Peptides against a protein of PDB entry 5K2M. Designs and how they scored, part 210

Target 1, 273 residues: chain A of PDB entry 5K2M
Amino acid sequence: MRIGITYTVLRREEMAIKERAGEFGEVVMLHEDDLLFPGNYDLDVVIIRNVSHFKALYTARLFESEGIPTVNSSRLIFEAGDKLFATLRLAGKVPVPEWKAALSEGGALRVPDSLGYPLVSKPVFGSWGRLLAKVNDRDSLEAVLEHRKWMKNPLYGIHYFQEFVEKPGRDIRSYVIGGEFVGAIYRYSNHWITNTARGGKAEPCSDPEVEELSVKAWEAFGEGALAIDIFESEKGLLVNEVNPNMEFKNAARVTGADMAGKLVEYAVEVAKT

## One batch from the design tools (peptide; made by RFdiffusion4, then SolubleMPNN)

Design b2_p30_3_s4 (from b2_p30_3, 9 letters changed)
Fold by OpenDDE base, seed 4:
Structure b2_p30_3_s4 (fold): chain B 273 residues (1-273), chain A 30 residues (1-30)
Amino acid sequence: as target 1 above (273 residues)
Amino acid sequence: MALVEKYEEEAKPYEEKMKELFKDAVDVAG
């Protein structure tokens, strides 16, 4: 078996994936600079670890066009990596924060009529909480909308909003790979945006309700490897978003779960299908 | 440098950049 691994930066995750993939066959590391299409790639499967959502999406689709399956698939990356498209999948299967989408400024200005304040403005694409805004009032909404008009990417004109969920100073990150729950962590933060990169404490989350909800959230997509962000709310557990290009070094460290191994095992399964 | 240390060093500028960029944001990715 020949396993490709595409990457932008060789992180701890990519190193762990490489190491584990070596147990199953020959590993071919493919930096973004190495990728030219059409190409003659002798690979049975490609693990997509490009940092950029769009680069990951296009890389996956390009390999698929050569008849090489990818983990994650371009379909999954497309649907899960877009916050709005992910919400559309999730909302039919699991509890999600209340949300609205608007396709114009005039539409966006009416979102509070339905959701009230405070709101969370999200771009439909982007990782690490980039361009998340807590919108407490009309003035803040107008400011966010104005700033988005000056952003060059037309996708910033797609206005996605959620209700603001009060969290107990933490959120949950779970991991589901091939439909198997692999593990979960609590991520502690004093900020409404819960980031482990801020030096937030991570602790193991051992909650059967989180496990069940995480699997159901994965089933909304029905394939691949997903990190799942879950909020603890007064309404119960809410699936906030999913990530098809997850980092997992902190979760693996805290839980002891072999997330890289599970990802490789799933990629090997996909290669055999 | 062990191969791991080299890769950690190559990843470090990105990790630091991400930490700085998102010092006030959610780790949505990790």
Scores: peptide ipSAE 0.016, ipTM 0.435, DockQ to the pose 0.237; fails the geometry check
Fold by OpenDDE base, seed 1:
Structure b2_p30_3_s4 (fold): chain B 273 residues (1-273), chain A 30 residues (1-30)
Amino acid sequence: as target 1 above (273 residues)
Amino acid sequence: MALVEKYEEEAKPYEEKMKELFKDAVDVAG
């Protein structure tokens, strides 16, 4: 078994994945600077750990073009890493926050007619709550839309909105790998954006409803390793988003779960299929 | 748990590098 690991930066996660992968076979660390295609790589599977969503997506697709399976697959990275495409998958299987998509400013200006205020503006890509805006009124909506006109990436012209969900000063992040629930954490913050990458406290989440919902959310995609962000709302649990390139250092630390081991085990299974 | 914690000090410089390199990047997975 030859296991590739693509990476941009050796984080705690990549170090843990490398160490666990060494128990299953030969590990080939592939920094982004080492990746040229076509490359005639001799690998049974590649674990994709590129920091950039787009680099991860293209790296996965390039290995797949050489007949090498990836964890996650380019399909999963594409569908799960785009908030709108992820919502399209999730909405058919699990409760999600109410959402609207618009393809123009004129369309976006009509979103409050359906969702009301407050709403949350999201880019379809990105992490750590970057470019999230709580839009409380018309003036704020116009400001967000004006700023989007000057953003260079054409994907910023895709306007994705959610209802604002009142949260109990926390959210939930769960992890599902190969359809197995691995663990979950509460992320505490006094800010409406709860993310441990922004200094939020993490605590273990042991809730059977979270476990069941997390597995159902994973089943909407049907493959790979996903982090799942869940809101506790007055309407019950809502699946907000998923991440196909998860950070898990805080979750592994808090829960004691072997996230890296589970990821490697799944990659080894994928290599054998 | 223990394995991730073992690499805490070793990973810190790389985490800082990542934050600097991708400070303006929106497509960063996390």
Scores: peptide ipSAE 0.017, ipTM 0.445, DockQ to the pose 0.885; fails the geometry check
Fold by OpenDDE base, seed 2:
Structure b2_p30_3_s4 (fold): chain B 273 residues (1-273), chain A 30 residues (1-30)
Amino acid sequence: as target 1 above (273 residues)
Amino acid sequence: MALVEKYEEEAKPYEEKMKELFKDAVDVAG
């Protein structure tokens, strides 16, 4: 078994994955500077850990073109890493926040007619709550839309909105790998954007409803390793988003779950199919 | 102790580097 690991920066996650992969076979670390395609890679599977969503997506697709399976697959990275495409998958299987998509400013200005205020404006790509805006009124909506016109990337012209969900000062992040629930944490924050990468406290989440919902959310995609962001709302649990390039250092630390081992075990299974 | 915890001190310089490199980046998975 020869396991590739693509990476941009050696985080705690990549170091843990490297160590666990070494128990299953030979490990080939592949920095972004080492990646040239087409190439003759002697690998049975590649674990994709590039920090950029687009670099991860293209790296996965390039290895797949050489006949090498990836974890995650380019299909999963594409569908789960885009917030709108992820919502389209999730909405058919699990409860999600109410949402609207618009392809123009004129369309976006009508979103409040359906969802009311406050809204959450999201870019379809990006992490760590970047460019999330709480839109409380018409003036705030117009300002967000005006700023989007001057953004360089054309994907900022895709207007994705959710209802604002009142959260109990926390959210839930769960992890499902190969259809198995691995663990979950509460992420505490006094800000409406909860993210542990911004210094939020994490605690273990042991809730059978979270476990069941997390597995159902994974089944909407049907493959790979996903982090799942869940809100505790007045309407019950809502799946907000998924991440196909998950950070798990805080969850592994807090729960004691061997998330790196589970990811490697799944990659070894994928290599055998 | 989770396996990832032993790499806390070793990974810290790389986490700082990542934060600096991607401070203005939106196209980041995580």
Scores: peptide ipSAE 0.015, ipTM 0.432, DockQ to the pose 0.906; fails the geometry check
Fold by OpenDDE base, seed 5:
Structure b2_p30_3_s4 (fold): chain B 273 residues (1-273), chain A 30 residues (1-30)
Amino acid sequence: as target 1 above (273 residues)
Amino acid sequence: MALVEKYEEEAKPYEEKMKELFKDAVDVAG
């Protein structure tokens, strides 16, 4: 068994994955600078840990083009890593926040007619809550739309909105790998965006409803390793988003779950399929 | 748990950079 690991930066996650992969076979670390295609890669599977969503997507697709399976697959990275495409998968299987998409400013200005205020503006791509805006009124909506016009990336012209969900000062992050629920945490924050970086506490989440919902959310995609963000709302549990490039260091620490081991075990299973 | 803690110091420079860049966002410690 030869296991590739693609990476941009060696984080705690990549170091843990590397260490665990060494128990199953030969490990080949592949920095982005090492990647050239077409190539002659002698690998049974590649674990994709590129930080950039787009670099991860293209890296996965390039290995797949050479007959090497990836964890996650380029399909999963594409569908789960785009907030709108992820919503399209999730909405048919699990409860999600009410959402609206518009493809023009004129369309976006009509979103409040359906969702009301406050609403949340999200870019379809990006991590760590970048460019999330709580839009409380018309003036704020116009400001967000104006700023988007000056942004170079054409994907900022895809206007994705959700209802604002009032959360109980926390959200839930769960992990499902190969269809197995691995664990979940509560993330506490005093901000409407739950941020563990600003002294947010993480606690274990042991809730059978969260476990069931997390597995159902994973089944909407049907493969890979996903982190799942869940909101507690007056409407019950809502699946907000999924992440195919998951961080797990805090969840692994808090739950004691072997997230890196489970990811490697799944990659070994994929290599044998 | 123990394996992730082993690499805390090595990952710290990157984690600090990400916390600075995305200091009000989800997933910074997720």
Scores: peptide ipSAE 0.022, ipTM 0.463, DockQ to the pose 0.320; fails the geometry check

Design b2_p30_4_s1 (from b2_p30_4, 14 letters changed)
Fold by OpenDDE base, seed 2:
Structure b2_p30_4_s1 (fold): chain B 273 residues (1-273), chain A 30 residues (1-30)
Amino acid sequence: as target 1 above (273 residues)
Amino acid sequence: GFGDYKEEDMTEEEAEELAEKLREAIRKAE
C-alpha cells in the first residue's frame, strides 16, 4: 500500500495523518511544490490536505485522471466545499436553515421578501467565516451587494443567504468518515460566528440526535470524510454546512477520537475498491 | 515578512495569530 498525502502546510492534522498512514503502508508526502501533472504517480490512494478549496479540488481531479482514487474525491470536494451546492444536497435529507440564492443584485434585493431580516450573507466559497455578514436591514443589504460588485472573483456575484439562527452561544462540529460517526464537539463563542480558532472553548458533544443527524448529513453526499456544522435552534438541530477539508486537531484533543486513524483506514478501504 | 503568506495558505488559527500580531504591532506603534 502506497499512500500519498498532499499538503500546503504541515499542520497537526497532516502530521497525525502521516503517522497513522505509516502503520498501513509506505507514505509519500507531496507538498504543493512537488505536484506536477501528468506525473505518473505510483500510489494506491491520495489523501487530499491542500488548504485551498480549489487547489484541493483540482489536485483530487488530477490524481483521479491518472486512475488514483482520492480522499476526498473531486466530486465530494466540489459538492461539499461549495456552500450552495452543499445546501442543495443537504436540503433533501436533513433540516437546514432557510435559504435563498440569487444571481443578480435585483434578485438579492428580493431575498428579504421571503426570509425577512436578519439574514446571513455567505460567499459560496471560502473558509473561517470570512465575508459572512449579518444583514439586519435594507441599508446593510445594499452595502454588502455594493461591496461584492467590486470583488475581483466573479463567484462573489453568486448571492447565498440564510436565515439568521439564534444559537445558545455555541454550535456543534461533528465528524463522519466513511459513513461512521467519529465524534462531535461543542464550540463556544460570544460572537454569532462560532469559530474555535478565535479562542473559543471546545467541549465533547455526546448526543444521539447529533450522531444520527450527522450520519444522515453525510449520506446526502454518500462518500468521504466530512466535518459537519450543526446549529441548536428553536426549531431543533439544523445542518448549517459541511467541510470536505476538515480541521480536527481540537476535536481529536477534546474527544480523544482517532480522527487521523479513521481517515487513513477509510483511505485504505477506498484504495482496495 | 507577512507579505509572503497568502491567506489561502494559512490555517484559521494561523490567520488569527497573524491578525493578533498585527493588532499588537499597531497598538505598539500608536
Scores: peptide ipSAE 0.009, ipTM 0.433, DockQ to the pose 0.024
Fold by OpenDDE base, seed 3:
Structure b2_p30_4_s1 (fold): chain B 273 residues (1-273), chain A 30 residues (1-30)
Amino acid sequence: as target 1 above (273 residues)
Amino acid sequence: GFGDYKEEDMTEEEAEELAEKLREAIRKAE
């Protein structure tokens, strides 16, 4: 078996994936600079670890065009990596924060009639909580909408909003790979945007309700490896978003779960189908 | 060397890549 691993930066995750993949076959590390298509790649499967959502999406699609399956698939990356498309999948299976989407400024200005204030403005794409805005009032909403008009990418004209969820100073990140729950962590932050990359404490989360909800959230997509972000709300557990390009170094360290091994095992299964 | 990255010319993607390169460099120095 020949396992490709595409990457932008050789992080702890990519190192761990490489090491574990070496137990199953020959490993071919493919930096973004090494990728030209069409190409004659002698690979049974490719693990997609590009940092960019769009580069990951296109890389997956390009390998699929050569008849090489990818983990994750371009379909999954597309559906899970867009917050609105992910919400559409999730909302049919699991509790999600109340949300609205508007395709115009006039539509966006009516969102508070349904969600009230405070609400959260999100771009449909992007990582690490960039361009998230807590909108407390009409003036703040108008300001966010005005700024969006001057952004070059047309996707910033897709107005996605959620209710603001009061969190207990933490959120939950769980991991589901091939339909198997692998582990979960609490991420602590004093900021309403919880991100472990900003120096937040992580602790193991051992909650059967989180495990069940995480598997159900994965089943909304039905394939691949997903990180799942869950909020603890007054309404119970809410699935906020999923990530098809998961970081897991902190989760693996804190839980002791072999996230890299599970990802490789799943990729080997995909290669055999 | 992190070359003359002008913030003005960087896409969000390039900024993400740079941020990851920086994080990786820090990780290797620890």
Scores: peptide ipSAE 0.018, ipTM 0.514, DockQ to the pose 0.030; fails the geometry check
Fold by OpenDDE base, seed 4:
Structure b2_p30_4_s1 (fold): chain B 273 residues (1-273), chain A 30 residues (1-30)
Amino acid sequence: as target 1 above (273 residues)
Amino acid sequence: GFGDYKEEDMTEEEAEELAEKLREAIRKAE
């Protein structure tokens, strides 16, 4: 078996994936600069570890066009990596925060009529809480919309909003690979944006309700490896978003779960299908 | 120069390290 691994930066995750993949066959590391298409790649499967959502999406689709399966698939990356498309999948299966989408400024200005204040403005793409805005009032909404007009990417004109969920100073990140729950962590933050990057403490999460909800959230997509962000709310657990380009070094360290091994095992299963 | 790092190509950790460096630079300039 020949396992490709595409990457932008050789992180702890990519090193762990490489190491575990070596137990199953020949490993071919493919930096973004090495990728030219059409190509004659002799690979049974490719693990997609590009940092950019769009680079990951296009890389996956390009390999698939040559008959090489990818983990994650371009379909999954597309549907899960877009916050709005992910919400559309999730909302049919699991509890999600209340949301609205608008395709114009005039539409966006009416969102508070349904969601009230405070609300959260999200770009449909991007990572690490980039361009998340807590919108407390009309003036703040107008400011966010004005700033979006001056952004060059037309996708910033797709306005996605959620209710503001008050969290208990933490959120949950779970991992589901091939339909199997692998583990979960609490991410602690004093900020409304919980991000591990802000030096937040991570602790293991052992909650059967989180496990069940995480699997159901994965089933909304039905394939691949997903990190799932879950909020603890007064309404119960809410699935906020999913990430098809998961970072897992902190979760693996805290839980002791072999996330890299599980990802490789799943990729090997995909290659055999 | 910071100009060519497209945020799209940075890891979360790289972005935070950069953000901390920037915050520190700002604090030193005050």
Scores: peptide ipSAE 0.015, ipTM 0.457, DockQ to the pose 0.026; fails the geometry check
Fold by OpenDDE base, seed 5:
Formats: structure tokens, sequence, C-alpha cells
Structure b2_p30_4_s1 (fold): chain B 273 residues (1-273), chain A 30 residues (1-30)
């Protein structure tokens, strides 16, 4: 078996995936600079680890066009990596925060009529809480919309909003690979944006309700490896978002779960399908 | 859809590379 691994930066996750993939066959590391299409790639499967959502998406689709399956698939990357498209999948299967989408400023200004205040403005793409805004009133909403007009990327004209969820100073990140629950962590933060990389403490989460909900959230997509962000709310557990290009360094360390091994095992099974 | 690496967990070089790749991806989406 020949396993490709595409990457932008050789992180701890990519090193762990490479090491575990070596137990199953020959490993071919493919930096973004090595990727040229169409190509004659002799690979049974490709694990997609490009940092950019769009580069990951296009890389997956390009390998698939050559008959090489990818983990994750271009379909999954597309649907799970966009916050709005992910919400559309999730909302049919699991509890999610109340949300609205608008395609114009005039539409966006009517969102509070349904969600009230406070609400959260999110871009449909991006990571690490980038361009998340807690919108407490009309003046703040107008300011966010004004700033979006001056952003060059047309995707910033897609206005996605959620209700503001009061969290108990933490959120949950779970991992589901090939439909199997692999593990979960609590991420502690004093900020309304639970941002683990600002020195947030991570602890193991052992909750059967989290496990069940995580599997159901994965089933909304039906394939691949997903990190799942879950909120503890007064309404119960809410699935906030999923990530098809997951980081797992902290979760693997805290839980002891073999995230890299599970990902490689799944990729090997995809290669045999 | 983008990695969960925060700037504080990345080397300056990794952060710059990520920022460049993100800017490129944003530009290509335009």
Amino acid sequence: as target 1 above (273 residues)
Amino acid sequence: GFGDYKEEDMTEEEAEELAEKLREAIRKAE
C-alpha cells in the first residue's frame, strides 16, 4: 500500500500520521510545492493535511479526479469546512445554536428580529475565532456590516449569525473518525471565544451524551474524520461546528487516544473500498 | 475548515507561512 500525505507545514499531527502510516505501507510526503496536476501519482489513498481550507478542498478534488480516494474527501471538506454548509447538515440531525443567514446588508439588519441580541457574527470560513463578533445592539451590527463592505473577499458578503450561547467557561471538542468516537476534551477559557491556544487548559471529557451526540453529528456527513465543537447550554448540548481539517495534538496528549493511528486505519480502509 | 493552530502555538515562521497561505486562499476566492 502507498499512502500519500499532503501538507503545508510539517506539524506534530503530520509527523504522527507519517509515523503511523509507515506501519501500513510506503509513505509519500507531498508538500504543496510538490503538487502538480494532472500527474501520475502511484498512490492507494491520500491523507489531506493542507492548512488552507481551499487548498485542501482543491487538492482532494484533484486526486479524486485521478481515481485516488482522499481522507477527507473533497465533498466532506466542502460541506464541513464551511460553517453555513455544515450548519445545514447538522441542523437536520442534532441540536444546533439558533442561526440566520443573509445575502445582503438589508437582510442582515433584520436578523435581530428573529435571533434578538446578543448575537454572534461569523464568517462562513476561517479559524481560531477570526472575525467572530459578539453583537450586542443595532450600532454594533451596523459597524460589523460596514466593515464587511470593505473586505475584498466576496465570501464576507455572506452574513452568518448565531444566537449568543452562554457557556460555563468551557466548550467540548470531540473526535469521530470513520463513525467511531475516538475521544473528547473540555477546553477552558475565560473568554466567550473558547480559544485553546491562548493558554487554555484542556481536560478529558468522558460523557456518554457527548459521545452519542458526536457520532450523530458525524452521521450528518456520513464519512471521514471530524473534530466536533459542542457547547454546554441551558438548552442542553449544542453542536456549534465541525472541522474536517482537525488538529488533535492537545486532544491526543490529554486523552491518550491514538488519533493519528485511527486516521491512518480509516485511510487504509478507504483505500480498500 | 482551517487548522486549529493559534498564533501562540505556532512558531513565527509557521504563523507567517500560514498567514501567507491564508492570504493566497482568500485572494483566490476573490
Scores: peptide ipSAE 0.008, ipTM 0.411, DockQ to the pose 0.149; fails the geometry check

Design b2_p30_5_s1 (from b2_p30_5, 19 letters changed)
Fold by OpenDDE base, seed 4:
Structure b2_p30_5_s1 (fold): chain B 273 residues (1-273), chain A 30 residues (1-30)
Amino acid sequence: as target 1 above (273 residues)
Amino acid sequence: KKVEEQKELYEKFKNADKDYDPSVALRGSD
């Protein structure tokens, strides 16, 4: 078994994955600078750990074009890593925050007619709550839309909005790998954006409803390793988003779940199919 | 305990990402 691991930065997660992968076979670490295609890669599977969503997506597709399966697959990265595409999958299986998508400024200005205020503006791509905006009123909406016009990436012209969900000073991040629930944490923050990467504290979450909902959310995609962000709302649990390129060091340390091991085990299973 | 095993694992690699700040990483894109 030859296991590739693509990466941008050697985070603790990549080091843990490398260590676990070494128990199953030969490990080939592949920095982004090492990746040239077409190429002769002698690998049975590649674990995709590129930090950029797009780099991860294209890396996965490029390996797949060489006949090498990836974890996650380019399909999963594409569908799960785009907040709108993820919502389209999730909405058919699990409760999600109320959402609207608009393809123009004129369309976006009508979103409050459906969602009301406050609402959340999200880019369809991006991690760690980047470019999330709580939009409290018309002036704020206009400002967000104006700023988006000056952003160079055309994907910022895809306007994705959610209702603002009042959370109890925390959210939930769960992990499902190969359809198995691996663990969950509460992420605490005094800010409306709860993220451990932004200095939030993590505590174990042991809730059967979270486990069930997390598995159902994973089943909307039907493959891979996903982190699932869940809100506790007045109307119950809501699946906010999923992440096909998850960080898990805090979750592993808090829960004791071997996230890296489970990811490698799944990659080995994928290599054998 | 499984928690301590995982803590040890990630403490072993504490220097790998010491300077990595995801809050400022990949500004302008992802």
Scores: peptide ipSAE 0.522, ipTM 0.856, DockQ to the pose 0.028
Fold by OpenDDE base, seed 2:
Structure b2_p30_5_s1 (fold): chain B 273 residues (1-273), chain A 30 residues (1-30)
Amino acid sequence: as target 1 above (273 residues)
Amino acid sequence: KKVEEQKELYEKFKNADKDYDPSVALRGSD
């Protein structure tokens, strides 16, 4: 078994994946600077750990074009890594926050007629809560829309909105790999944006409802390794988003789940199919 | 036991990402 690992930065997760992969076969670390296509890669599977969503997507697709399966697949990265496309998958299977998408400023200005205020503006791409805006009123909406016009990436012209969900000072991050629930944590924050990468405490989440919902959310995509963000709302549990480029160092340390090992085991299974 | 094993694993690599900033790594492109 020859396992490739693509990466931008050797984070603790990549180091852990490398260590676990060494138990299953030969490990080939591939920095972004090492990647040229078409190439003659002698690999049975590639674990995609590029930090950039787009670099991860294209890297996965390029390996797949050479007949090498990837974890995650380019299909999964594409569908799960775009917040709008992920919502389209999730909404058919699990409870999600109310959402609207608009393709113009004129459309976006009508979103409050359906969602009310406050609402959350999200870019369809990106991580770590970047460019999330709590839009409390018309003036704030106009400001967000005005700023989007001057952003260089045309994807900022895709307007994705959710209802603002009041949370109990925390959210849930769960992990499902190959359809198996591997663990979940509470992420505590005094800010409406909960993210462990921006600071905050993590605690184990042992809730059967979270486990069931997490597996159902994964089944909306039907493959790969996903981190799943769940809100505790007055309406019950809501699946906010999924992440195909998951960080898990805090979750692993808190839960004791071998996230890196489970990811490698799944990659080895994918290589055999 | 499992919690301590995972703590030890990630403590071993604590210096790998101590200065990692996603905003810098992505140079604002993602």
Scores: peptide ipSAE 0.542, ipTM 0.877, DockQ to the pose 0.033
Fold by OpenDDE base, seed 3:
Structure b2_p30_5_s1 (fold): chain B 273 residues (1-273), chain A 30 residues (1-30)
Amino acid sequence: as target 1 above (273 residues)
Amino acid sequence: KKVEEQKELYEKFKNADKDYDPSVALRGSD
């Protein structure tokens, strides 16, 4: 078994994945600078750990073009890594925050007619809560839309909105790999954007409802390794988003779940199919 | 036991990402 690991930055997660992958076979670490296609890669599977969503997507697709399966697949990265496409999958299987998508400023200005205020503006791509805006009124909406016009990436012209969900100073992040629930944490923050990467504390989450909901959310995609962000709302649990390029060092340390091992085990299974 | 094993694993690699900032790593990307 020869396991590739692509990466942008050698984080603790990549080091842990490397360590676990070494138990199953030969490990080939591939920095982004080492990647040239078409290539002659002697690999049975590649674990995609590129930091950029788009670089991860293209890296996965390029290896797949060489007949090498990837974890995650380019299909999963594409569907799960786009907030709107992920919502379309999730909404058919699990409760999600109320959402609207608009393809123009004129459409976006009508979103409050259905969602009300406050609402959350999200780019369809991006991570760590970048360019999230809590929009409390019409003036704020107009400002966000005006700024979007000057952003160079055409994807910023895709306007995705959610209802603002009041959270109890925390959210839930769960992990499902190959359809198996691996673990979950509470992420605490005094800010409405909860993220452990921004200095939030993590505690173990042991809730059967979270486990069941997490598996159902994964089943909306049907493959791969996903981190799942869940809100505790007045309406119950809501699946906010999924991440096909998950960070897990805090979750692993808090829960004791061997997330790196589970990811490698799944990659080895994928290599055998 | 499992929590300790995971803590030890990630402590072993504490120097790998000590200067890692996601905001910097994604500059010019998504």
Scores: peptide ipSAE 0.529, ipTM 0.874, DockQ to the pose 0.033
Fold by OpenDDE base, seed 1:
Structure b2_p30_5_s1 (fold): chain B 273 residues (1-273), chain A 30 residues (1-30)
Amino acid sequence: as target 1 above (273 residues)
Amino acid sequence: KKVEEQKELYEKFKNADKDYDPSVALRGSD
């Protein structure tokens, strides 16, 4: 078994994955600078750990073009890594925050007619709460839309909005790998954006409803390793988003779940299929 | 036991991401 691991930065997660992968076979670490295609790679599977969503997506697709399966697959990265595409999958299976998508400024200006205020503006791509805006009124909406016009990436012209969900000073991040629930954490924050990467604290979450909902959310995609972000709302649990390129160092340390091991085990299973 | 094992694993690699700030690292690259 030859396991590739693509990466941008050797984070603690990549180091843990490398260590666990070594228990199953030969590990080939592939920095982004090592990635040339076509490359004639001799690998049974590649674990995709590129930090950039787009680099991860293209890396996965390029390996797949050479007949090498990836974890996650390019399909999963594409569908799960886009917040709108992920919402489309999730909305058919699990409760999600109320959402609207608009393809023009004129359409976006009508979103409050259905969602009301406050609402949340999200780019369809990006991590760590980047470019999230709580939009409290018309003036704020116009400002966000004006700024989007000047952004270089055409994907910023895809206007994705959610209702603002009032959370109890925390959210939930769960992990499902190969359809198995691996663990969950509460992420505490005094800010409406709850993210441990932004100084939030993590605590174990042991809730059977979270486990069931997390598995159902994963089933909307039907493959791979996903982190799932869940809100505790007045309406009950809502699946906010999924992440096909998850960080898990805090979750692993808090829960004791071997996230890296489970990811490698799944990659080995994928290699054998 | 499992919690301590995971803590030890990630403590072993504490220097890997010491200078990595995900909030700023991907400005303009995503």
Scores: peptide ipSAE 0.498, ipTM 0.838, DockQ to the pose 0.028

